# Designs tried in a protein design run: peptides against a protein of PDB entry 6MBK. Part 188

Target 1, 240 residues: chain A of PDB entry 6MBK
Amino acid sequence: GFEMVNFKEEGFGLRATRDIKAEELFLWVPRKLLMTVESAKNSVLGPLYSQDRILQAMGNIALAFHLLCERASPNSFWQPYIQTLPSEYDTPLYFEEDEVRYLQSTQAIHDVFSQYKNTARQYAYFYKVIQTHPHANKLPLKDSFTYEDYRWAVSSVMTRQNQIPTEDGSRVTLALIPLWDMCNHTNGLITTGYNLEDDRCECVALQDFRAGEQIYIFYGTRSNAEFVIHSGFFFDNNSH

## One batch from the design tools (peptide; made by RFdiffusion4, then SolubleMPNN)

Design b2_p22_6_s1 (from b2_p22_6, 9 letters changed)
Fold by OpenDDE base, seed 1:
Formats: C-alpha cells, sequence, structure tokens
Structure b2_p22_6_s1 (fold): chain B 240 residues (1-240), chain A 22 residues (1-22)
C-alpha cells in the first residue's frame, strides 16, 4: 500500500510500499474517518453549533472549531491526523509585514486585507462567544483560544477543506480528508471521487508508482472550464 | 443548491469529484 513519510523538500507525503499501477484504487477513506460539518455537529461543539448562527452558516468555520476542539481533546480519534498537520502555513494570514508590503503592488492585496479583517473579526466574535456562551463552557478550548489558534485552524481548513455530498446525497458539505490530503501535488488529471454508495472517498493512482516512490495527486483546478478541458469529466457548469 | 461535479473513474462509474484544496 502506502505509508506517510516526511520528505525533505515536500514535507509530509505518501510513499508507496509496493508497486502501484496507474488507475489502481490505492486509497479510500470512509465517511466515518472524515472531519465534516456533521461530525462537528455531533461533537462537543454540537450544542454551541446549534445556538450560533455563524457556525451554522459557515461550514468552514464550523470545521475550524471542530479542529480546535479535537486538537484540545487528548482522546480525540483524529489526534493522529491532527499531529500531521503543519504548525504554520504559507497562507496570507501568516504573511509578515514585509510580505504584505510587497503584495501592495499586486491586485491581490485587497483580498489579503479582506481576509485579515474578516479573520480578526471572526476571532473577536468567537472569543466573546467562548467566554460568555453557556454551551461554550464544556469546550476543551475554553481557556486556550488565541488568535494564533484560530489562525491555524482557519488556515488548516482553508488549505484542506473539500466539498463532498451529504450521506443522502441531497446536499453538499465540507470535509477534511485524513491521509488523502497529505498527498502532494503534481500535474495531471483528477483521480479522486466520492463513492456515495459505499460512502467513501476513493483515490486512484494518476500514474505508475514504484515501491519507495512518493505518491502524487493532481489537486485539480477550481476553474470549471479548466476542469472540463483537463479531466474530460462531466461537469455541471453550476458555480461551485 | 450547490452541485458537485462528477467524474468517471477507471471502473466506469460516476463519482462526485473531490478536489484538493489549494
Amino acid sequence: as target 1 above (240 residues)
Amino acid sequence: MKTLPKITMPDGKEYYAVLHAL
């Protein structure tokens, strides 16, 4: 199969432990192993989620808090996964002043500042919620909720969140997909799909990988046009 | 309602495409 290893240049990734052929189903992750909005609702965060409109409206924030709660829970099922996550990210939320100044010459600066502002506002809001809301008293992060914590969680979710169907296929939800999301990127075709019948995420090999080689996947493009052109897959032009 | 793109996997079946976040 495969194993998680820390590669010198790429950081954590997956390495083949045997020869894997192109198009071989080498990795699958059942829903029960995913961190989802639903698992957040079913966790210690559930009571607060049920009472907070922002958590209900923004699945990515729900996942961020879910991640923080699980990180703060020694007996969390997801501890092994959480320990593989980066401690810091290259996202704009981690940019230093000099990096931000450099970006001032780019068209992206407005979006960066917007992200900063929004994240700061969210933190301030939830800091108050955690301090004052009755259902927050039982959260393991009650006494440890810093901006750094929130920035980390938001960045973790931002860089790893995936859209998957709900269990009944009626809606779209957000998920972190352990192990799979550790695959590093290469150019190619999308080779990951959600099997609703078996209720699992399935990844097939983009190419042949020999034993000892790193397994790469194509992350895909968020452009519908590029997705259709590149994958040849049936794509509904509805903006996702 | 948000619709997920579908992909045809090597087994010939349709799946909901899972795109890794960037």
Scores: peptide ipSAE 0.538, ipTM 0.931, DockQ to the pose 0.543
Fold by OpenDDE base, seed 4:
Structure b2_p22_6_s1 (fold): chain B 240 residues (1-240), chain A 22 residues (1-22)
Amino acid sequence: as target 1 above (240 residues)
Amino acid sequence: MKTLPKITMPDGKEYYAVLHAL
C-alpha cells in the first residue's frame, strides 16, 4: 500500500500506492525488524555491551553503536534501512560556527555546548574502548571509528529513537523503527501504538491518503502524546 | 520502573503508545 520515495527537500518518505483511509492500519513492523537495545545485546556488540557500563546505562548509545556495527556489516539485515538514513543532520552537533555564535545570546547555547562536550567525551571514551577492549576486536568498526561516525550515529538515534515495551511488557526499551520512521511529519495526533500481543508496532492513517500522496505521521510532543492517550487517538469532532 | 501509557486503537484493542524519545 506504500512505497519509499525520495521527495524533494524532504528526503525519503512514504508514498501511498493505493487509497488509504483514515484510521486504516496501513503499516506494521514486527519486533524482529526493529533495531533495539535488545537486538544490540544479541548482535556482535553483545559481548562488549555486557562489559561496558556506559553501553548498559545508556540505551541510546547502545543503539548508536548498534547502528555503526550494522552499517559496517555488508550482510546486515538492516542495510536497506541504514542506507535510507540521512548522512548529516540539523542537530546541534552539526551546527556551524556561525550558527553557534548566533545562539550565544540565547539559553540554548548551554544545551548545544553540553551536547558537544558530552559527545566528544563519549567518542574519546569509546575510541579507547574499541582500541583496547578484547570484545571490540570482532566489531566491524574496529579499524574505522571516527568522530564523524559517532556524531552521525548519535544524531541518528537522537532523532529516531522511540520508546516501546519489552517483549514481556514489564519495561520500556528503545527502538529504531525501520520503514515507519520514513514517514515525514505533519501536525496531528499520534496514530502509532505497539501491539504487544502480536509483538509489532502498528500505525494507522492519520487521514485519508490518495494513491500517489505522501503519507505523513505526527510525532507529538510528550504533552500531545499525553493528551492523545488521555483522550484517545481520534476525536469524533476532529476534522482530519 | 518506566511504564508506557496504553491507548485504544481504532480496532478497539489496547496498545502501548509509541513515543519518540525526544
Scores: peptide ipSAE 0.530, ipTM 0.931, DockQ to the pose 0.609
Fold by OpenDDE base, seed 5:
Structure b2_p22_6_s1 (fold): chain B 240 residues (1-240), chain A 22 residues (1-22)
Amino acid sequence: as target 1 above (240 residues)
Amino acid sequence: MKTLPKITMPDGKEYYAVLHAL
């Protein structure tokens, strides 16, 4: 019902290959296809994860390293997904000097510098871990772990991480959702839910899409999600 | 434990809301 397309201005997105009606379940992604903290634990990163308190405490960092390990693995199942990820991001970690200068007049500058400093510190920590920890010896990134790698991975996770339930529904974990996260943003309502019974992410169409049209989703803020939850999944055109 | 918000999907069932990262 859809295909991956590189749109000139928007980058990669999904295009409908047939007419899709509003509220139609057009996309689902089983847990086994997700990059999760659990898949990180079950990967080549697992031994190190089991020994490093930061990886254990910070699921986003675990995902970042999982992403780096899979990127460095030619036979990774997620190679097709990873290849669709941007090489650079519009995040504070990628701000150029002029952008930073512009922000110097704003209250945001402190947060930007804090994020940069924290990321740099994390990199320095993990660089040492990768160089010295016995369980890091088998990591495919052992001999090639740069700040640029780390910045990319952290930014990838920051811009694409999703909260989903664990398999037993007892906890919340983090996931990257291949294919689904390629949908570009439009205004609307949250149309994606995790089906725990079938153990998959399910996305329904926000609106009618004709064959050949780009499929958009509403990314939503947590506040907007709460609003949608309280208001019900009614595609009422109430652009609030 | 963080409870994930739930949404009602068009099928009338409740799902855990999945929010795209900003």
Scores: peptide ipSAE 0.537, ipTM 0.932, DockQ to the pose 0.534; fails the geometry check
Fold by OpenDDE base, seed 2:
Structure b2_p22_6_s1 (fold): chain B 240 residues (1-240), chain A 22 residues (1-22)
Amino acid sequence: as target 1 above (240 residues)
Amino acid sequence: MKTLPKITMPDGKEYYAVLHAL
């Protein structure tokens, strides 16, 4: 199979423990192991979710709060996954003053400031909600909800959220996919699909991987992903 | 409604494509 390894310069990734052939289904994650908007609704966050319009409208924020609640819960099913997440991110929310100053000369500055302002506004809103809403009293983060917590959760979701079908296939929902999302990126083709019949995420090998090699996937930019999906999947059997 | 793109996997079946976040 594979194992989680901390690679130098790349951080955590997956390493093959045996030879894996191209196109081999080497990794699958059942829905029950995913952190989804639905699992958020079914968690301790559920009562608050049902009464807060922002949580209902913004699945990414629902996931962020779900992540925070589970992180604050010692007995959470997802503790092993959460512990693998970075403690900090290279996102605009973590930019230092000098980085922001540098960006002032770039076109990106407006987007960075917008993201920062939006995140700060969201935090301020939810801080008040958590302090005042009756259904927030049971949340494990009730007495410990800092901006640092929120920016971490938002950044975690931003960098790891995936679109998957709902259980009935009628809608699209958001999910964090444990273990799979630890795969680092390489150029190639999309090799991950959601199997609705078996209700699991399935990943096949992009290429041959030898025992001891890091397993990479293609993340697929939307533009590139659309192109690849329309062009079809082709494995180049170039044995590296 | 956002529709998920379909992908044909090596088994010849169609799946909903799962894209890793950037």
Scores: peptide ipSAE 0.525, ipTM 0.930, DockQ to the pose 0.558

Design b2_p22_6_s2 (from b2_p22_6, 11 letters changed)
Fold by OpenDDE base, seed 4:
Structure b2_p22_6_s2 (fold): chain B 240 residues (1-240), chain A 22 residues (1-22)
Amino acid sequence: as target 1 above (240 residues)
Amino acid sequence: MKTLPKIKMPDGKEYYQVLHSL
């Protein structure tokens, strides 16, 4: 067992409520609980998705809009998950001028500038879509769609999107994985897989965790630039 | 087509590897 806990320095994470042994399957999340491109298509966003080429082409943007629609829906199944998400991020979209100046000396600067430009363009595009498209009329965000909303949703997806198989295993889709994505990072091996037979995401313990200890997972190997771009931090002990 | 790498889980089965976003 585990519980969600707000750790002082790391924000929300998972804490073991009992001793968990290494390699123990301690957490699984069925597909029906995931926020996916497919769930976006099956939501109030579905009609707009079916007619907007950008939503169709960019699953991450579809997830961002799905997240915004569900956040704006009081009765959304995902409200408990959405409420656990940070209100702000350390991602480049939130960088102050001094932070951007610091990055000018790094290889990440080009990607940061690209991200700023792309996000602004996407917002402008979708602002117009939401105001003018007939299928946007039913969206709960129609009268409340700010750049801050979009920045938040995009950043949420950037930091939490995962590639998983479609139900038939024929393609790859994107998913937000509630509860599991609260696990903070440690060095180690990847211990999460998608069980297509049981149609669920499965996480096994990287190591022994005692009751009361925070449960960590290994996010995978990333370049320092990728950490900056996606998480807004530098990782000194990053192995390439 | 995009393919996901496989990971062998403790049960001995191969699953699609799920990487946490940063």
Scores: peptide ipSAE 0.529, ipTM 0.929, DockQ to the pose 0.739
Fold by OpenDDE base, seed 5:
Structure b2_p22_6_s2 (fold): chain B 240 residues (1-240), chain A 22 residues (1-22)
Amino acid sequence: as target 1 above (240 residues)
Amino acid sequence: MKTLPKIKMPDGKEYYQVLHSL
């Protein structure tokens, strides 16, 4: 019912291949297709994850490393998804000097600087971990872990991470949702939910879409505090 | 434990709300 298309100004999005009616369940993504903290634990990153307190405490960082490991793996199941991700982002971590100077006149500058400092500190920490930890020897990124890699992964997770229930519904975990996260934004109502019974993410159409039209979803309204949390400041509530 | 908000889907069932990141 849909296909991936590169739209000139909006980048990648989804286009309807048939008429889709409002409220129609047109897209679902089973858990097995998601990149989650759990899939990170079950990957080559698992041994390191089990021994690193920061990876355990910060699911977003675990996802970032999972993303980097899978990107560095030519045979990764998620290669088709990873290839659709932007190579650069319009996030504060990518701001040019002029953009940062412009922000100096705003209250946002403190948050931007904090994000920069935190990201740099995290990189420095994990660079050392990758170089020294025995379980890091198996990581495909061991010899190619740059700040640019880390910045990209953090930004990818920041812009695409979603909270979903664990398989048993007892906890909240983080996930990247392939295909679904390619939907561009429009104003409206939230039309995506996680079906725990069928263990899948489900998206219903916000409106009627004709064949050939781009499919949009509503990302939701977030507070500044929620934005900061989504912007890489997740602390796993299980650790505190 | 942080409980995820629920949304009512067109099928009349409640699901965990999934918000796209910005």
Scores: peptide ipSAE 0.523, ipTM 0.927, DockQ to the pose 0.619
Fold by OpenDDE base, seed 2:
Formats: C-alpha cells, structure tokens, sequence
Structure b2_p22_6_s2 (fold): chain B 240 residues (1-240), chain A 22 residues (1-22)
C-alpha cells in the first residue's frame, strides 16, 4: 500500500503504491514494533533504568537513551528505523547564536533557554552516571557518550515521541512509532488512534491518495511557540 | 492518572488519540 521514499525537499516520507481511499485503514503498527519506555526497560538499559530516578521519572529521557543504545547496537531491531532519522535537526538545541538572538524577540525564548539549560544539565548528570554507575558498564555507549549524541537523541525524541496507552490502558506512556512518524504534515483532522484491543497504532487516510502520491497526515493544531520548541518551524496561519 | 482523549474512527469505534510530535 505504501513505500518509504526520500523526497528532495521534505526528506523521508511515505508514498502510496496503490490508490488509497479516504478513511481507509492503510497503516498499523503493533506495540512490539514501537520504541517505548517499556522496551527501554526491557533492553540493555533496563538495569540502569531500575536504579536511576531521572530515567524513571522522565520517559522522554529514557527513550533518548534507548535510542542511543539501539543506535550503537549493530543487531538492533530498530536499526532500519534509526537510519531514517535525521542526523541533525532544526530544533532550538541546534540553533546558532543568530537564531537565538532572533528568538529573543519572541515569547518562545524562555522555553528555548530552559531547554538548553535542562539538556546541558541532563548531559552532565548522565555523563557522570555512565562513567561511574555499575549498570552502565554494559551499555554500548559507555565509551562514546558525547553531548552531540545526547542532543541528537533528545531532539529525535522531542520531534517523534507520542503518547499512547499502556497495555492495560491504565496509564499513558511514550512511544516512537516507526514508519508512521515518517508521514509528513498537512492540514486536516487527526486520523491516528491507538487500538488497545489489538494493541496497535492505526492510521486511516485523511483523503484519497493516488498511487505515486505522498501520504500526509495532520500532526495536530499547535501554537507557533510549540512548533518552534518542538520542530523549529513557524506556521504563517496563526489559526493555532 | 492522565487519560488520553479518544477519537471516533471510521469503523465507528473509539480509539485513544495519537498526536504526532511536531
């Protein structure tokens, strides 16, 4: 029904290989294929996770470390997914001095500085943890944990993390959703839901797509400030 | 406990809404 394609201007996206009708369930991703806080706990990171309060309290950081561990693991199930992720991002963590100066005129500046400060502190903390904690010795990133690695992982998670229910539906957890998150954005309605009964993420087509057309989804309505913080983009239509 | 909003899908069933990150 679809294929991964590297579009010249938009980067990786999904292209229809057949005609897809509006409202058709064209894509589903079972929980077992997701990178989640739970999969992080069940990975090589698990022993450290069980002993580190920050990893336990902050699911996004757990996902960031999970992503780094899997990236450093040649036999990782998620290697094909990880290889589709950008090597760099347009998020505030990658902003140059001039871009930060521009943001000083916006309401987003406080959140950007907070993000910088928090990320730097987190890196410093975890650098020490990785160097000294007994359960860090088996991590594939033990001897190669740089700020650039951490910045990349945090930015990857920030731009890709999704809230999904736990298996029992009692709580909310965080997930990276491979293949689905490659869909680029268009205006419309939310067309993705989590099917707890079948334990999978389900996406229905926003509109008719012909064979050869790029498949777009609607990411949701967010403020320009949220777009800057999470994606580095501004939307001209202040309908947000 | 945080509850996720639900959406009605074309099949008429309710699912937990999944929002793509920006």
Amino acid sequence: as target 1 above (240 residues)
Amino acid sequence: MKTLPKIKMPDGKEYYQVLHSL
Scores: peptide ipSAE 0.535, ipTM 0.931, DockQ to the pose 0.754
Fold by OpenDDE base, seed 3:
Structure b2_p22_6_s2 (fold): chain B 240 residues (1-240), chain A 22 residues (1-22)
Amino acid sequence: as target 1 above (240 residues)
Amino acid sequence: MKTLPKIKMPDGKEYYQVLHSL
């Protein structure tokens, strides 16, 4: 019903291959295809995760390392997805000096500096962990873990992480949702839900789409400030 | 624990709302 296409102005998106009617369930992604904190625990990262307090406390960092490990694994199931991700981002972690100076006139500057400082500290911490921890020896990234790698992974997770229920519905976890997260934004209503009974993410069409048209979804209403703050700091709200 | 908001889908059932990251 759809295909991935590179649109000239919008980059990669989804295009309808047939007519799709409003409210039609056109896209679903089972849990087994998602990159989640749980899939990170069940991966080569699992042994390290079980012994590192920061990975356990910060699901977004766990996803970032999961993404790096899978990227470094030629046989990873998620290689086709990872190859669709941008190589660079327009997030504050990539801001040049002039962009940072422009932000000095805004209330966001403190948050940007905090994010940068925290990311640098996290990298320094995990660099040491990867070099010294016994369970890090089997990680495919052990001999190639740069700040640029970490910045990319953190930014990828920051811009693509989603909250979904755990399998039993008792808790909230974080997930990257392949294929679905390629949909570009339009104004409207939320048309994506997690079906816990069938254990899958489901997306229905916001409007009629003809064959050959780009499929858009509504991301939600966020302020620019919320975008900067909430995208960068998913503190695992699990503790409150 | 913050519960995820629920939305009613066209099938009439309630699902956990999934918001796309910006």
Scores: peptide ipSAE 0.525, ipTM 0.927, DockQ to the pose 0.619

Design b2_p22_6_s3 (from b2_p22_6, 10 letters changed)
Fold by OpenDDE base, seed 3:
Structure b2_p22_6_s3 (fold): chain B 240 residues (1-240), chain A 22 residues (1-22)
Amino acid sequence: as target 1 above (240 residues)
Amino acid sequence: GPTLPKITMPDGKEYYAVEHAL
């Protein structure tokens, strides 16, 4: 019913291959296809996760390391998804001096500085962990872990992480949702829900889409800038 | 259950709302 296409001006998005009616369930993604904190725990990262308090406390960092490990694994199931991710981001972690100077006149400057400092401190911490921890020896990133790698992974997770229920529905966890997160934004209402009974994300069409038209979804009420600035790094209260 | 907002889908069932991050 749809295909991934590189659109002019908008970059990658989804295009309808047939007519899709409003409210039609056109896209679903089972949990087993998601990159989650749980899939991170069940990956090559699992042994290190079980012994590192920061990975356990911060699900977004766990996802970032999961993303790095899978990117460094040629046979990773998620390689097709990872290859569609941007190589760089317009997040504060990538801001140059002029952009930072502009922010000095705004209320966001303290949040930007905090995010930058925290990211740098986390990198320094995990660089040491990767070099010294016994369970880090089997990680594919053992000899290739730069600040640029970490910045990219953190930014990827920050811009794409979604809150979904755990498999048993008892808690909230974080997930990257392949294919679905390729949809570009339009104004409207949220049309994506997690079906816990069938254990999958379900997206219904916001409006009619004709064959050949780009499929848009409504992201929510948050601006990209607001989300990036305010989300930052936080302790995952659901992991404890 | 988790403190996620609910949404009623066209099938009439309630699901956990999923917002796109950015």
Scores: peptide ipSAE 0.586, ipTM 0.941, DockQ to the pose 0.600
Fold by OpenDDE base, seed 5:
Parts: C-alpha cells; structure tokens; sequence
Structure b2_p22_6_s3 (fold): chain B 240 residues (1-240), chain A 22 residues (1-22)
C-alpha cells in the first residue's frame, strides 16, 4: 500500500501505491521490528548495558549506542532502516555558526549550549568506557567511536524516539519505529497507537491519500520540556 | 499500565498514543 520515496524537498517519505482511505489501517510495525531499549539490552551492547549506570538510566543513550552498534554490523537486521536515516540533522547539535549567532538573541541559546555541553560530556564519558570497559571489547565501535558518530546517533534517536509500552505493559520504553517514522508531518491528529494485544504499532490514515500521494502523519505537539527530555538532559523516568 | 496517553482508534478500541519525535 505504500513505498519509501526520496522526495526532493522533504527527503525520505512514504508514498501511497494505492488509494488509502481516511482511518484505514495502512501500516503496522510489530515490536520485533522496532529498535528498543530492550533490543539494545539483548544485543551485543547487553553486557555493557548491564554494567553501565548511565546506559541503564538513559534509554535514549542506550538507543543511540544500539543504533551505532547496529550500524557497524553489516548483518544487522536494521541495516535497511539505518540506511534511510539522515547523515546529518538540523538539530541544535548540528547548528552552524550563523544559526548559533541567530540564537544568541533568544533564550534558546542557553538550551543549545547546555545540550552541546551535555552531549560532549556524554561522549567523553563513553569514549573512556568504550576504551576501558571489558564488556566494550566486543563492540563493533571499539576502534571507531567519534564525537560525530555519537552526535549522529543521539540526534537520530532524539528525532525518532517514541514512547511505547513494554511487552508486559507495565512500563514505558523507548522505540525507533522503522518505516513508520519516515512519514513526514502534517497538521492533524495523532493516528498512531500501540496495540499491546497484538504487540505492534498501528497507524491509520489521517486523511484520504490517492495512489502516488505522499502519506503524512501528525507528529503531535511538543513542549519545551519534551524537547529537553528528548535531548538527553534528564534521566529516563518512564518506569511508570 | 504505563502512564502513556491513550487514543481511540477507528476500530473503537483504545491504544497507547504514539507521537512521532520532532
């Protein structure tokens, strides 16, 4: 019912291959296809995760490392997804000098600097961890872990992480949702829900889409607080 | 259950709302 397309101005998105009616369930993604904190724990990162308090406390960082490990793994199931991710982002971590200068006139500059400093500190911490921790020896990023790598991974997670229930529905976890997260944004209502019974994300069409049209979703409204959390300023407190 | 917002989907059932990140 849809295909991935590189649109000139919007980058990758989904295009309808048939007419899709409003409210039609056109896309679902089972948990097993998601990149989650749990999949990170079950990956090559698992041993390190089990011994690093920051990875345990900050699911976004766990996902970032999961993403880096999978990117560095040629046989990763998520390679097709990872290849669709931007190489660079318009997040504050990628702001050019002119953009930073523009922000100097706003209160946002403090948040940007804070984010940058925090990210740099995290990188420095994990660089040391990767170099010295016994469980890091088997990580594919052991010999190649740059700030650019970390910035990319953090930004990827920041721009794509979603809160979903854990498999048992007892807690909240973070997930990257392949294919679905390629949908570009339009104004409307949230049309994606997690079906815990079937253990999958389900997306229904916001409106009618004709064959050949780009499929848009509504991302939702973000608060400044949510932005800060997604930027890794706070430890995960999603156990409730 | 988790403290996630819920939405009613077209099938009339409640799901945990999934908001795309920025």
Amino acid sequence: as target 1 above (240 residues)
Amino acid sequence: GPTLPKITMPDGKEYYAVEHAL
Scores: peptide ipSAE 0.596, ipTM 0.942, DockQ to the pose 0.618; fails the geometry check
Fold by OpenDDE base, seed 4:
Structure b2_p22_6_s3 (fold): chain B 240 residues (1-240), chain A 22 residues (1-22)
Amino acid sequence: as target 1 above (240 residues)
Amino acid sequence: GPTLPKITMPDGKEYYAVEHAL
């Protein structure tokens, strides 16, 4: 009912291949297809994860490393997904001097600088870990782990991490949701829920979409500051 | 259980709401 399309100015998105009616369940993604903290723990990253307190404490960083490991793995199940990710982002981690100067007049500047500093510190820390930790030898990152790699992974996770329940429904975890996260944003209501019984993410159509139309979802209520920090843009219609 | 917002889907069941990241 949909296909991946590279839209001009919007990047990759989903296009309807048939008419989709409002409230129709048009997309679902089973847990097994998600990149989660749990899948990171169960991957080649698992041994290192089990011994690194930061990876354990910060699920987003675990996902970032999971993403990098899988990207570096030709036979990764997630290669098709990873190939759809932007190679660069408009997030503050990629801001040029002029963009930073613009932000100096905004309330977001403090958070931007903090993000920059934290990311740099994290990279320095993990560079050392990858070079010295025994369990890091098994990672495909051993031979190539640049700041650009880390910046990309962190930005990818920042713009795509989602909170979902754990498999047993006892806790919250983080997940990247392939296919679904390709939907670009429009104003509306949240139409995505995690079906724990069937263990899958389910998305119903926000509105009618005709064949050939791009399928949009509502990402959720966010402040403009949060959009700038996490997505690098202002959303004027963020009135919900 | 986890502290996640709930959403009622068209099937009438409650699900954990999934918000897209920014």
Scores: peptide ipSAE 0.592, ipTM 0.941, DockQ to the pose 0.745; fails the geometry check
Fold by OpenDDE base, seed 2:
Structure b2_p22_6_s3 (fold): chain B 240 residues (1-240), chain A 22 residues (1-22)
Amino acid sequence: as target 1 above (240 residues)
Amino acid sequence: GPTLPKITMPDGKEYYAVEHAL
């Protein structure tokens, strides 16, 4: 019912291959296809996760490392998904010097600097962990963990992490949702729900889409600035 | 259960709302 297409301005998106009616369940993604904190724990990262307080406390960082480990694994199940991810992002971590200069007169500069500092600190911490921790020896990124890698992974998670219930429905966890997260944004209402009974993410069409049209979803009611700056990688103590 | 917002889907059932990151 849909296909992945590279759109000029929007990057990858989904295009309908048939007419899709409003409210039609056109897309679902089972938990087994998601990159989650749980899948990170069950991966090669698991032993390190079990011994690192930051990975345990910050599911988004766990996802970032999970993403890096899978990217570095040629046989990873998620390679097709990872290959669709942008190589760079419009997040503050990728701001050029000129962009930062333009922000110097704004309150946003404090948030940007905070993000830079925190990301750098996290990288330095985990660089040391990867170099010294016994359980890091088996990680495919052991000899290739750069700031650029970390920046990319953090930005990927910042822009794609979703809250979903755990399998037992007792808690909230974080997930990257392949295929679904390729849908670009339009204004409307949330049309994606997690079906705990069938253990899958389900998306229904916001409107009618004809064959050949791009399929858009409503991401949610939030500002881009709030999401980019307050992605959970940093303490949200900034007044902005 | 989790404190995730819920939505009613077209099937009339409640699901945990999934918001796409930006």
Scores: peptide ipSAE 0.599, ipTM 0.944, DockQ to the pose 0.646; fails the geometry check

